Peptides against a protein of PDB entry 6EJA. Designs and how they scored, part 90

Target 1, 276 residues: chain A of PDB entry 6EJA
Amino acid sequence: VEYMPANPVRIAFVLVVHGRASRQLQRMFKAIYHKDHFYYIHVDKRSNYLHRQVLQVSRQYSNVRVTPWRMATIWGGASLLSTYLQSMRDLLEMTDWPWDFFINLSAADYPIRTNDQLVAFLSRYRDMNFLKSHGRDNARFIRKQGLDRLFLECDAHMWRLGDRRIPEGIAVDGGSDWFLLNRRFVEYVTFSTDDLVTKMKQFYSYTLLPAESFFHTVLENSPHCDTMVDNNLRITNWNRKLGCKCQYKHIVDWCGCSPNDFKPQDFHRFQQTARP

## One batch from the design tools (peptide; made by RFdiffusion4, then SolubleMPNN)

Design b2_p17_2_s1 (from b2_p17_2, 11 letters changed)
Fold by OpenDDE base, seed 1:
Structure b2_p17_2_s1 (fold): chain B 276 residues (1-276), chain A 17 residues (1-17)
Amino acid sequence: as target 1 above (276 residues)
Amino acid sequence: AFAIGRVPEEIFEKLEQ
């Protein structure tokens, strides 16, 4: 018997999409679409064809909206965090969309559990925030992420300007830039004027891959720290041998890793997961 | 849960059942 919550959570799916993968996006969208959820889609400023396609979809569904603003995001760029932060603000200002959770997705993502399972799970843990940590030595993480380096996004490039210090008294953490955040925490991040949020927004505006660390760091140092769950409900096909080849050196003055495509033989991995 | 990255069509078909 599938558990049905009395007060099911409603999800704001934030889709950050780019390129020309309209068909893939459409398939993913159909897979995650439900009338009780909300879909807020940001299309890269350079992806005009995709933008037109997404606009057409948004006109067909009342719970689908497209960001009126569009950013030109690059891999590892600070602008990605700006995209999320602005999307969060927009979603909070949409009083007609009573969402409970913020979930970010790309066009390449796909659900491996049913909507009912996801909703049931999140309804049970509605007060929690789901962020996956790196699970390694934190000092090593800082070095590998380049958090002690100052970056500037300019002219579609992340320029490494020099060294910087990690703010004192802040426990820096991070991991995956895919997460599930409850509305309460999103409100805090968006509207808080405390020193933590203010300083971290400034700090991460000059950070490489900021979305992999910003929300972790803010959450863990905030009054909401006890709401963290070290699980982002994502399955990522990591093959560092194949995915960590400094393939983005033309975009960023750093080396990073990307997940690999799944193979048909990986299907069993989806079946073995316990959480949606 | 969500899969991050490209998923083969064969898996899509199975997941959509």
Scores: peptide ipSAE 0.243, ipTM 0.813, DockQ to the pose 0.823; fails the geometry check
Fold by OpenDDE base, seed 4:
Structure b2_p17_2_s1 (fold): chain B 276 residues (1-276), chain A 17 residues (1-17)
Amino acid sequence: as target 1 above (276 residues)
Amino acid sequence: AFAIGRVPEEIFEKLEQ
């Protein structure tokens, strides 16, 4: 149900972009841009052309900033989580940007709902965190994700070093690395010094695809666990038959899956998407 | 909601209408 909120939420969109998809990024940016939201863009350290383009955009809009630091992220790399965590800290330290929600996006993403619809929805559920779980059994998830394996990101590669144990008392969960997190939870993740956050930050610094599991796991084991919504408000073209081809073995000592490109035939999926 | 993954130009055009 849509309504006009009295106090509409303001969104910090964190864009993690790489490559040469300037045109695509520009289209996506135009589609999601609103004066009341904030856009914090991280450009891969290797993507200098894109960085120049993004800097140009940031100079044109007061609510668009580019990370002064840049990481060289790889598929499945632990550095991606570091990117998010640092961006969260930055955003919390930006006192002039009163955002309420953290939403991560890539250059390949595109909104299928209006800004008003999104804002109305999040304003209604401003105390909730939206993460999509894997929908499988956890044991299989742990095994397939390699969560019981120790990885080290070094020299643009994720090295599998050996086995490790899941921390005692922690219920591991995960799924999509695309999420919507409220400011309160982001504050908790960023500034909490409790054992959970401390241990999980350490644990996931040696984890493959950490963003797919870190926030889920921290949330579900935290005092904020009751704010979990198993929906990330995303339509992802998952076809495991097509997307799980061990295509990243040159980068990671593991086999992973990735979503597939949408096809014109998939357009009906955008129209049939039910609102959470 | 957002579409995650590369969206072809044809879909972009439709979404932008």
Scores: peptide ipSAE 0.033, ipTM 0.699, DockQ to the pose 0.858
Fold by OpenDDE base, seed 2:
Structure b2_p17_2_s1 (fold): chain B 276 residues (1-276), chain A 17 residues (1-17)
Amino acid sequence: as target 1 above (276 residues)
Amino acid sequence: AFAIGRVPEEIFEKLEQ
């Protein structure tokens, strides 16, 4: 018997999608769709076919909208953070969509729990923010992420311009760029004019893979720092030996890692809530 | 919870049962 909360949370699903995987996206969408939630979809500027398909879906459901603006985002690009920040602002300005949680997804993601389970869980922890940290030495993280380096996104490339200093008094953190954020924190990130938010937005506009660190860093240095849960409710097939091949040097002046595809033998991992 | 990355079709079928 699933717990039924008296005041169930409503979720704003932000889908950042690209490519031609319309069928995959449709399947994922059907799996996560519920009438009580909201779906805000950004389609990469270059993915016109997918955009047309998504527009058709948005016309069929009142709780599905497509961003009127579209960005061309590259792997590791600072524009991905801009995409999330703008989508957050849009969602907060949509007064007819009373959402409680922000959840980002891609076309390659798939739910491994029921809607009832997700809603029950988030309703119980509605005041928390779910961000997964890297779980290693922070200094090493900074070095490997290139946070002490200045990057510029231009012409579909992340250019390394030089070295930079991390702002004083800021405890930098990061990990997964997949998270669940409550509305209160999203409001803070979107509308706060304090020094932390202002400086971090500027800092991360020149950062490689900014979504992996921005929200962690802002949260942990903010008045909302006690709301962090080191769990993003994601299962990612991490194998650094296989996934860290510096395969993006043609796009980014840095070496990065990517998750690996799941295999049929990995099914048992989806039956667990723990991170693989 | 969500899986991130490409998942084989056979896993999807099992999860949907």
Scores: peptide ipSAE 0.193, ipTM 0.786, DockQ to the pose 0.745; fails the geometry check
Fold by OpenDDE base, seed 3:
Structure b2_p17_2_s1 (fold): chain B 276 residues (1-276), chain A 17 residues (1-17)
Amino acid sequence: as target 1 above (276 residues)
Amino acid sequence: AFAIGRVPEEIFEKLEQ
């Protein structure tokens, strides 16, 4: 018997997908699909095959929509943040979709808990925002992320233009670009005209891997700072030795890391986690 | 919780049970 909240939260799942992994996406979609949730899917502009497949799905379900706009995103590109921000705006403008939480996913993600467990958990913590911090030295984080460097996304490349200063009075933080944000905070990020949001949007438009730091930084410096939970409800297979080989230098004038694929022997990690 | 990264087919099968 699982706890069922009296007023269960409804989730807007934002799927940012690319490539040709239609089968994997379909499996993931079926695993997370529920009639009470909403699914907003952005397909990379270059992924026409996948776009056709996703459109087909969207026609079958009333609570599934595809972004009418499509961006050509690159690894580490500032355009990824733009994708999320525009998706957030779109979702807030959809008055027929009363969602309570924003959750971003890729085609490579998969739920390891039931919908009921997730909903029960989020319903209990409906006023909180779930962002995972790096948990290390912040100065080192800034340096490794290149936050003190200016980048320009152009022609499917992130060009390093030079050095920059982090804005004064801002406590920079970051970590995972996978998160769960409540509607209230998304509204703040989307519509606030305060100096913080305005400055951070500008700053992060020239940032490498902006989604790994933007929402953390905005939240922690905002009036909503007390709503942060250092838990993004994600299990990521990090192996720095294998995942940090500067494999993206052809795209970005920087060295970055990516999570590794799980192996069958990693299944126990999914069972042992206390996170929904 | 969500797993981030490619999940082997074997794990998919187990998770779907």
Scores: peptide ipSAE 0.178, ipTM 0.777, DockQ to the pose 0.837; fails the geometry check

Design b2_p17_2_s2 (from b2_p17_2, 9 letters changed)
Fold by OpenDDE base, seed 3:
Order: structure tokens, then C-alpha cells, then sequence
Structure b2_p17_2_s2 (fold): chain B 276 residues (1-276), chain A 17 residues (1-17)
């Protein structure tokens, strides 16, 4: 089914990038670039080369901006959530950028569908938020994520300080830290002063991998809870056997996991399927 | 620890139905 929206959604792509993969980023950027969308790029504070490259791109396109602030983020760090929250605030304050959806991306992402398909889909579901939950035992999720543990990000390390309790009355959820959020929900997260948002911002400022759970938890406990779609429209190459080797213990007082790079043999997973 | 892959997932087409 081909859907041509009368009022197509405009997307704010938030790119959180680091390292030296400028060519990969350029390729991805070219693949997702459209004049009707907006691109807000955060480059890790330590990635000066990449920052210079991104700045060059931003000067060529009026709908591409680079965050004037840069954070030194670490794997699993609470600062990643801060990055998203600040970028959301920035984007909402950019009155000249009338975006409808927030989509976060990394340099490792690449579109497997056309812009028209994405826009058509989001235009049809413009009132929904797309967050993928873990789909497993929630208690196990809490334990494995370390949500019942207090962490402090300091000196490029996530220090485990001790145990903590999940706030009472809060249904905790989480999963992927890649999502698509509509402007309405982003506004709520950014500007709401209710107890939920306030408490969760505080709670997750001491949380490991906060972006994997914060938005899920806030959404599901908010007045916007009925807008959740349990799908983030991402294909994640998840292999726990390969990706869960406690490889981040040098920076985090916890064992974490990461997705694996796709290989050529995974191409079939990206092939467009015929729609009815 | 869920993370990045490709956009969009196959379910994308199903949701358009």
C-alpha cells in the first residue's frame, strides 16, 4: 500500500557520532539527507577530527546544524541521556525548524527504506511513539541492566556506588536506545514539571545505559502512554554470545553488551519485501 | 543493551498495511 500524505512529517535527525569514521558518516548522511528534514549532529568532545568534518557539512546545508556544546560520552554513561535531552531542548527552541519527529542515529546506521516510505509511515502514525521494549522478563531486565544499582559518571568511568530502589509507583521498562519520538512527547519530556518527569530525570542521571530505559519508562507512566508502539523500526544485529563479553569493564563497573556489525551474509535481512 | 542496526525494520512494511 502506497500512502502519500497530504501533510508529510518533517524529521529531526539527531546524530550522535564519535571516532574518525568521517567517510561512513558522510555516506550515511547522504543516504538520509532530504531538504525537508533537519539534522542536528553531536560530535563527541574527544573527536575533533570528526567535528571539523561535520562542521564543513553543516556549512553547506541550512538544515544541518552541529551542537555548540559537546560532551565526552562513554559507553553506558549517563551523559548520553543528557546529550539527547539537551538536543531535544535545542531542537524545540529552534523555532525555524518545524520538525514532527525525533530520530536518533549513529554513524553505524544506514537506511534500508526510502525517505518517502519513512515519511509516509510516520505521517500515518504521527501521533505515535516508537520504542522497542526488551520483550523478556522485566525483573530480569532490571537486574541485568543494573537499574537497581546506583551509578555515578565521573572521570570517564561509571562508578557503581551501591544498591537503590526503583521508585514506587513507576512501571519500569526499556530495551533499545534507538527510537522515534513525536514532537508532542519530546515537548513533554523536555518541559514537563510533573513528578514523573522530574523524578525520572533525577533517577536516570545515576543510571547505567539510561537511554535504553528512560524514554520507555517516562512514556509508559505518562499521560501519553497510549501512544507507544513496541517497535523502533530498527534492525539490530544482536548476538549476546558475541556482544556480551564484559568488554566495557574498564569504563563501567558492570558487564554490558553491544550489538555486532552486520556482515555481507546479513544482506537478506535488509532486502525490501513486497508490500500487499 | 539494545542498540543500533538498520532503519527501518522489516515490521515497517507490515505496519503500513
Amino acid sequence: as target 1 above (276 residues)
Amino acid sequence: AFAVGRLPQEIFDKLLE
Scores: peptide ipSAE 0.025, ipTM 0.647, DockQ to the pose 0.144
Fold by OpenDDE base, seed 2:
Structure b2_p17_2_s2 (fold): chain B 276 residues (1-276), chain A 17 residues (1-17)
Amino acid sequence: as target 1 above (276 residues)
Amino acid sequence: AFAVGRLPQEIFDKLLE
């Protein structure tokens, strides 16, 4: 659905990047850049070369900023959630950046819709939050995600410490760690002192792959629960047969999955994208 | 909408056409 909105939404793009793929990031950035949006970039603490490159970009554009703090994140690490939460707080404290939506991206992301299409769509649904659920048995999800296990991120490793219980009265959900959140919900997550937000922040600080579940769980158990759309407007190349090989056991005391690289033959998938 | 994952350069080129 595309129309010319009278009050177009402005987007805060949060880029969490790592490695040395400066050219890839630059290409992606150019593809998503618009003067009316805001770009807040976190570069992994270990990626100094990339950080220098990103800083240079931020000096060229007034609506591009780099986090003054940098975290060393690992696959599945709880610190990734901390990165998002801190970036959300920063963005809310930037009174000169009146953004309406929070969208997280990596250097490997690429837009498959025009800016006008994205803005039109989000302007139409500005009061909604876009989170994609796993779409399977929740009990199985909990087990496979290790949500009933206690993890500690320490020394670039996710240590499994033992078992834990899911808090009573909380309906745990999750799926993709790529989402689109409206400012109102981000404000709630950032500043609410209610029992839900407080408990979940603590709970997920010891959680494997917390970004895949934290926002889903908080949203669905919050006063904002009616704003959830089970669609994150993303295309992810999932093939569990190929992507679930326990390839991260050296980093995490758990077996995990990762999406696969796209191939040229996958191009047709980008032409057949659907909107909610 | 966004594609999540590493895309080959040739796909990027096509998307930009």
Scores: peptide ipSAE 0.028, ipTM 0.635, DockQ to the pose 0.828
Fold by OpenDDE base, seed 4:
Structure b2_p17_2_s2 (fold): chain B 276 residues (1-276), chain A 17 residues (1-17)
Amino acid sequence: as target 1 above (276 residues)
Amino acid sequence: AFAVGRLPQEIFDKLLE
């Protein structure tokens, strides 16, 4: 269903990028750029070349800003959540940017729908939050994610310190760390002082791959729980047989999974994707 | 919707069409 909304949503795209793939980022940026949206770009602290390139872009567009702070984010690191949380706070404090949705992206993302389609869809469902759950049994998810383990990010490594308990009364959930969150929920996450948000921020500061679970868990246990849609509007090339090879053990004291690169034969998946 | 993951150039080019 597509319509022209009377009050179209404006999107804050938060780009978390690293490496030297400036050309790829530029192509992706051009593909998603629209004058009515906002782009807040965090460049990994270690990616100085990319940072310089992104700064050049930000100077060309008034609706593009670069985080004045930069974190050295590692795969699975708790700092990634910190990056998102700080970005959310920054975006909420930017009173001149009236955004309605928060969408996180990487340099590897690419839109498979038009801006009009995306805006129309989100405008229709502006009160919803789009988070994709893991689709497995929750106990297995907790175990495999290491949510019952305490991790500390230090020296570009996620150290496993020991065991921990899931806070009582909390229904833990998670899945994809790619999501679309409405401003209201972002405000809640950012400024709420309730026990849930406070405890979860603390809990997930010592969590592996926190972005895959924090927002899910907070949302589902919050007064906003009814706003969850189990769809993140993403097509991810998941093949766990291929993507779960403990390839990050040098960074994390845990075995994780990553999505696989798309192949030419996967092109049909982009064509066959349906709206949620 | 967004594609998440590294896209080969061939697919990327097709998406740009």
Scores: peptide ipSAE 0.031, ipTM 0.616, DockQ to the pose 0.780
Fold by OpenDDE base, seed 1:
Structure b2_p17_2_s2 (fold): chain B 276 residues (1-276), chain A 17 residues (1-17)
Amino acid sequence: as target 1 above (276 residues)
Amino acid sequence: AFAVGRLPQEIFDKLLE
């Protein structure tokens, strides 16, 4: 049965892009573009060519804007969280953009659902936040993520400085750094001055891969905790045997993992469904 | 660490049933 929402949600797509793949980005953008949504694009400070291309696109569409500030983000860097937080603030200050959901994307993402389906789904669950948890032992997660370690981002490197303690009374969680957040929660994260938000912003300023855990942790310990859905509506080709080879040691003092490219035999994975 | 892929269409269809 097809569901048509009476008040369809409007989405703020936040694109964090880097490199030289302007054509790829253009294809992806065309695939996700709709006049009723908003697109806020951050281009890595080092990607000047891409920045010029994106600026041209933003001039052609009134609902496309480029961040006036640009960060030099690195894999696993704390600056990625800063990028999202600043983008959230910017989007909330754009009173002419009445968005309902925040969705982050990279240039490598591509939609496998139609806009109508996405809008219908989010309109039905407009009060929920979609964050995918790791689904494993939490202690193991903390250890593997290095959450009990102190990191400093400096000179395009994440330096491991030493050990630290997880704040008491905080239920730490995390998983995917790809999420769908409703405006209400984004407002809370952006403007709340409570101890939770303040403490977590400070804590995650020295955290490796902070976007994989910050929003989960804040949400689950906040008054909005009942809005969490353990599903980020993403399909990731995850093969740890292939993707976990400490390939980022030149950038961070830690071993991480990355997703693998999909193969034709993986098509069946796109047919898998998960309900909130 | 978690990697992001594409949004699956079938999930939406089933959830809207």
Scores: peptide ipSAE 0.024, ipTM 0.663, DockQ to the pose 0.126; fails the geometry check

Design b2_p17_2_s3 (from b2_p17_2, 10 letters changed)
Fold by OpenDDE base, seed 3:
Structure b2_p17_2_s3 (fold): chain B 276 residues (1-276), chain A 17 residues (1-17)
Amino acid sequence: as target 1 above (276 residues)
Amino acid sequence: FFAIGRVPEEIFEQLEK
């Protein structure tokens, strides 16, 4: 018997998709779709085929919308953070969509728990934000992520311009760019004019892989810092020996890492696990 | 609650059942 919350949370799923993985996206969408949730889909500006497919879906469901704006994002690009920030603003301005949580997904993601389980869990922890930290030495993280380097996204490339300093008084953190954020924190990030949010938006507009660190850093230095849970409720197949081969040097003046594909033998990892 | 990264079709088929 599953717990049924009296006031179940409603989720805004933000799907950032690209390429031609229409079938996979459709499968994932069907797996996560529920009438009580909301789905806001950004399709890369260059992915016209996928955009047409997504538009078709959005016309069939009243709780599915596609961003009227489209960005041409690159791996590690600062524009990815811009995509999330703009989508957050859009979602907050949609007064007819009373969502409680923001969850980002890609076409390669897939749910491994039921909707009821997800809703029950988030309803119990509706005041919390779920961000996964790197769990290692922070100084090493800064160096490895290139946070002390200045980057400029231009002409589908991340140009390394030089060195920079971390702003004083800011405790930098980061890890996964997959998270679950409550509406209150999203409102803060979107509309706050305090020094923290203002400086961090500026700082991360010149940052490599900004989504892996921006929300962590803002949250931990904000009045909402006590709402952080070091768990993004995701399973990621990390094998850095395989995923860190500087495969993006043609796009970014840096060496980065990507999650690895799962194998059939990894099925056992998708079985139900304990809640955080 | 979510898996990140490409999941083989075999796993999708099993999860969808």
Scores: peptide ipSAE 0.242, ipTM 0.749, DockQ to the pose 0.794
Fold by OpenDDE base, seed 5:
Structure b2_p17_2_s3 (fold): chain B 276 residues (1-276), chain A 17 residues (1-17)
Amino acid sequence: as target 1 above (276 residues)
Amino acid sequence: FFAIGRVPEEIFEQLEK
């Protein structure tokens, strides 16, 4: 018998989408849609066709909204973090949407568990934040991520300006830019005026791939540090030999990696995933 | 709970059953 929580969590799904893959997005949306959850969709400023499509969807469902603002984001760009931070603020200001968890998704993501399973799990661990760390030497991570480098996003490019120091007393961490954050932590990130949040927002506004590290770092150095779970409840097809080819050098002054597409034969991997 | 990246349609069909 599936566990049914007395007070099930309600999820704010933040969809950051771009391109013209309306059909794929539609499929994913149908798969994750539930009347008790909330869907806040940001469409890249350059994706006007997709924007028109998602606007149509938002008119059909009361719990679906599209960001009135739109950013032009690039791979590894600091603007992606800005997108999340602004969406968090918007969601907190929507008093008619009592969400408990923040989950970010793209058009390429897809659920591999049922909504009931997700809700049951998050309801049990509603006080936790789910962020996946890199699981390797932190110094190496900092170096490879370029966290000790200063970047500026301008004209659809991430310019490497020079070296920088990591703020004193801050334990930097990171890993996946896909996470599940509870409302309390999102409130902290959004409204706190303490030195940690203030400095980190400034620091990561000049950071490459900031979403892979910002929330990890803020959480681990915050009063909420004990709420971290080193699991983002996602499955990613990593093959560094295939995914790390400096394919984004035309966009960023750095070499990065991207996950690989799944293959039909990878279906068994979805079945073998264990719950944290 | 979520797969990151493009998933083949064949897998979608299987997961939706």
Scores: peptide ipSAE 0.240, ipTM 0.746, DockQ to the pose 0.824
Fold by OpenDDE base, seed 2:
Structure b2_p17_2_s3 (fold): chain B 276 residues (1-276), chain A 17 residues (1-17)
Amino acid sequence: as target 1 above (276 residues)
Amino acid sequence: FFAIGRVPEEIFEQLEK
């Protein structure tokens, strides 16, 4: 039996979805749905069929809303960060949704723990932020991510415009673009006017794969730096030999990596997940 | 707590048990 906290956290699930995987999304949604949580869904501007399906769901549940704005995002595009930042602002302005944690998901994600387990865990660590770092040499990370390069998202392409410098006095970090952030930190990112947040928003608006690094970098250089946990509570099938094939060269002027699909043989990995 | 990426239907069925 899981520990039942006296004051359980309430979660804002932000779903960023695209394509035509309506059935998969519906299954995932049902798996994570709870009346005490909140679901804010962004559908890619180009995915009209999926948008119609999601709207139907939002009309059935009072704690499900769809973004009235929609962005056209591409792999590695800066617009993905914009999507998260705008969704965070929206969620903070929804006074009728008292959420405690921000969790981003895609249509391809699936819960491997129960809601009770998730709530119990986050209630215990309600003051923490969960971001997974790359675990490599930071200089190598900067080079491989192209953080010292200037990119522009335009016409469904990430154009490499030239070189740039990392801002002075900033310790850059990053890793997974899947995370769990507490409301306090989200408030800081959304409303702070300090030099850190202002400069990083500007910097990452011209960054490839910005969501993999923005929140890490802001958190670690902020007054909230002590709240970081190097764990995003995700399981990802990483095999760089298979996932790093420059498969997105037609979309971005850079070579990137993607996680691999799970196989039936990987079921045991879902049972052997370690908790922080 | 969450798996990222495409998961085979067989795994979904097992997880939902």
Scores: peptide ipSAE 0.244, ipTM 0.753, DockQ to the pose 0.805
Fold by OpenDDE base, seed 4:
Structure b2_p17_2_s3 (fold): chain B 276 residues (1-276), chain A 17 residues (1-17)
Amino acid sequence: as target 1 above (276 residues)
Amino acid sequence: FFAIGRVPEEIFEQLEK
C-alpha cells in the first residue's frame, strides 16, 4: 500500500562509479533523479573521462555534487569502505543537504520502483536500517569471506598477509554491500568514538570486501541493533555457479563472486514486491 | 526497489513504460 507521507524522507544517493559507463550512468541518474534528493558521486581516480562527464552533470543540478577526493578502488578493496565512510562524513558535514537516508548505487543499478514508492516506504520506516544478511551459517560466511584473514590493499591489489582473529565480543555478520542506512546510524558510524566503531574501522581497513560486512557488524553490535531490517530492497541476479569463478584472482588473493546480468526472462522478478 | 547489475534493454523498456 502506497501513501503520501506528511514528512517525506530525503535521500542521499551515493553513486560509486568507474570505467566508461557514461551512458548507463546517465540513464540510471535520470531514472532516480528528483529535486528533493541529493546525489553525491564518487568517480574512480582512474576514470577521468567519466569524471569529466559527471562534473558536467553536477554543474547542471544544485543537488548533485562530485567528491573532491577520488580513490582508486579495486574489486574487493578496503578502499571501497573508505570511500563510503568518507562520503558519509562529507554528507553529514553538508548542512545544506538535509538527507534522511543513505543509499549506495553503482552505474549498473536501476530503479524498479517509483520514487514515490521508495519515499513512501522509507518514510514509514525512517528509523530502520536495511541490510541484507548472507543467509548462510556464520562460520561459513566468515570462512568464505576471508574475514579471519588479514588483507592489505596496495598497488591495486588485495594482498593476503596472514590469519587474524575476529575481535572478541563481536558478532560478525554481512551479506550484500548494497544497503539503505538512516542518517542516525550514519552519524553513529561517522562520529562515534566508542570501542565498537573504533575497532571495527580498524579491523575492516584490512578486510576483503569490507562493505559487505562492516555496516552489518557495526549495526548488530551497536545500541542501534534493533533497527536492522534483513532486506536491502534490491534485486540481485545471483547465480553462484556462473558468478563465482575466481575471476578476480588477479586483483585479490581470494575467490569472490559477482552477480550476473539479468535476462529478458527475468522480468517477472521485477514485478515482485520489494518490501521486507 | 533497485536492481543490481546489468539489466537488458528489453526489461528497461518495460519498466520505463
Scores: peptide ipSAE 0.255, ipTM 0.758, DockQ to the pose 0.821

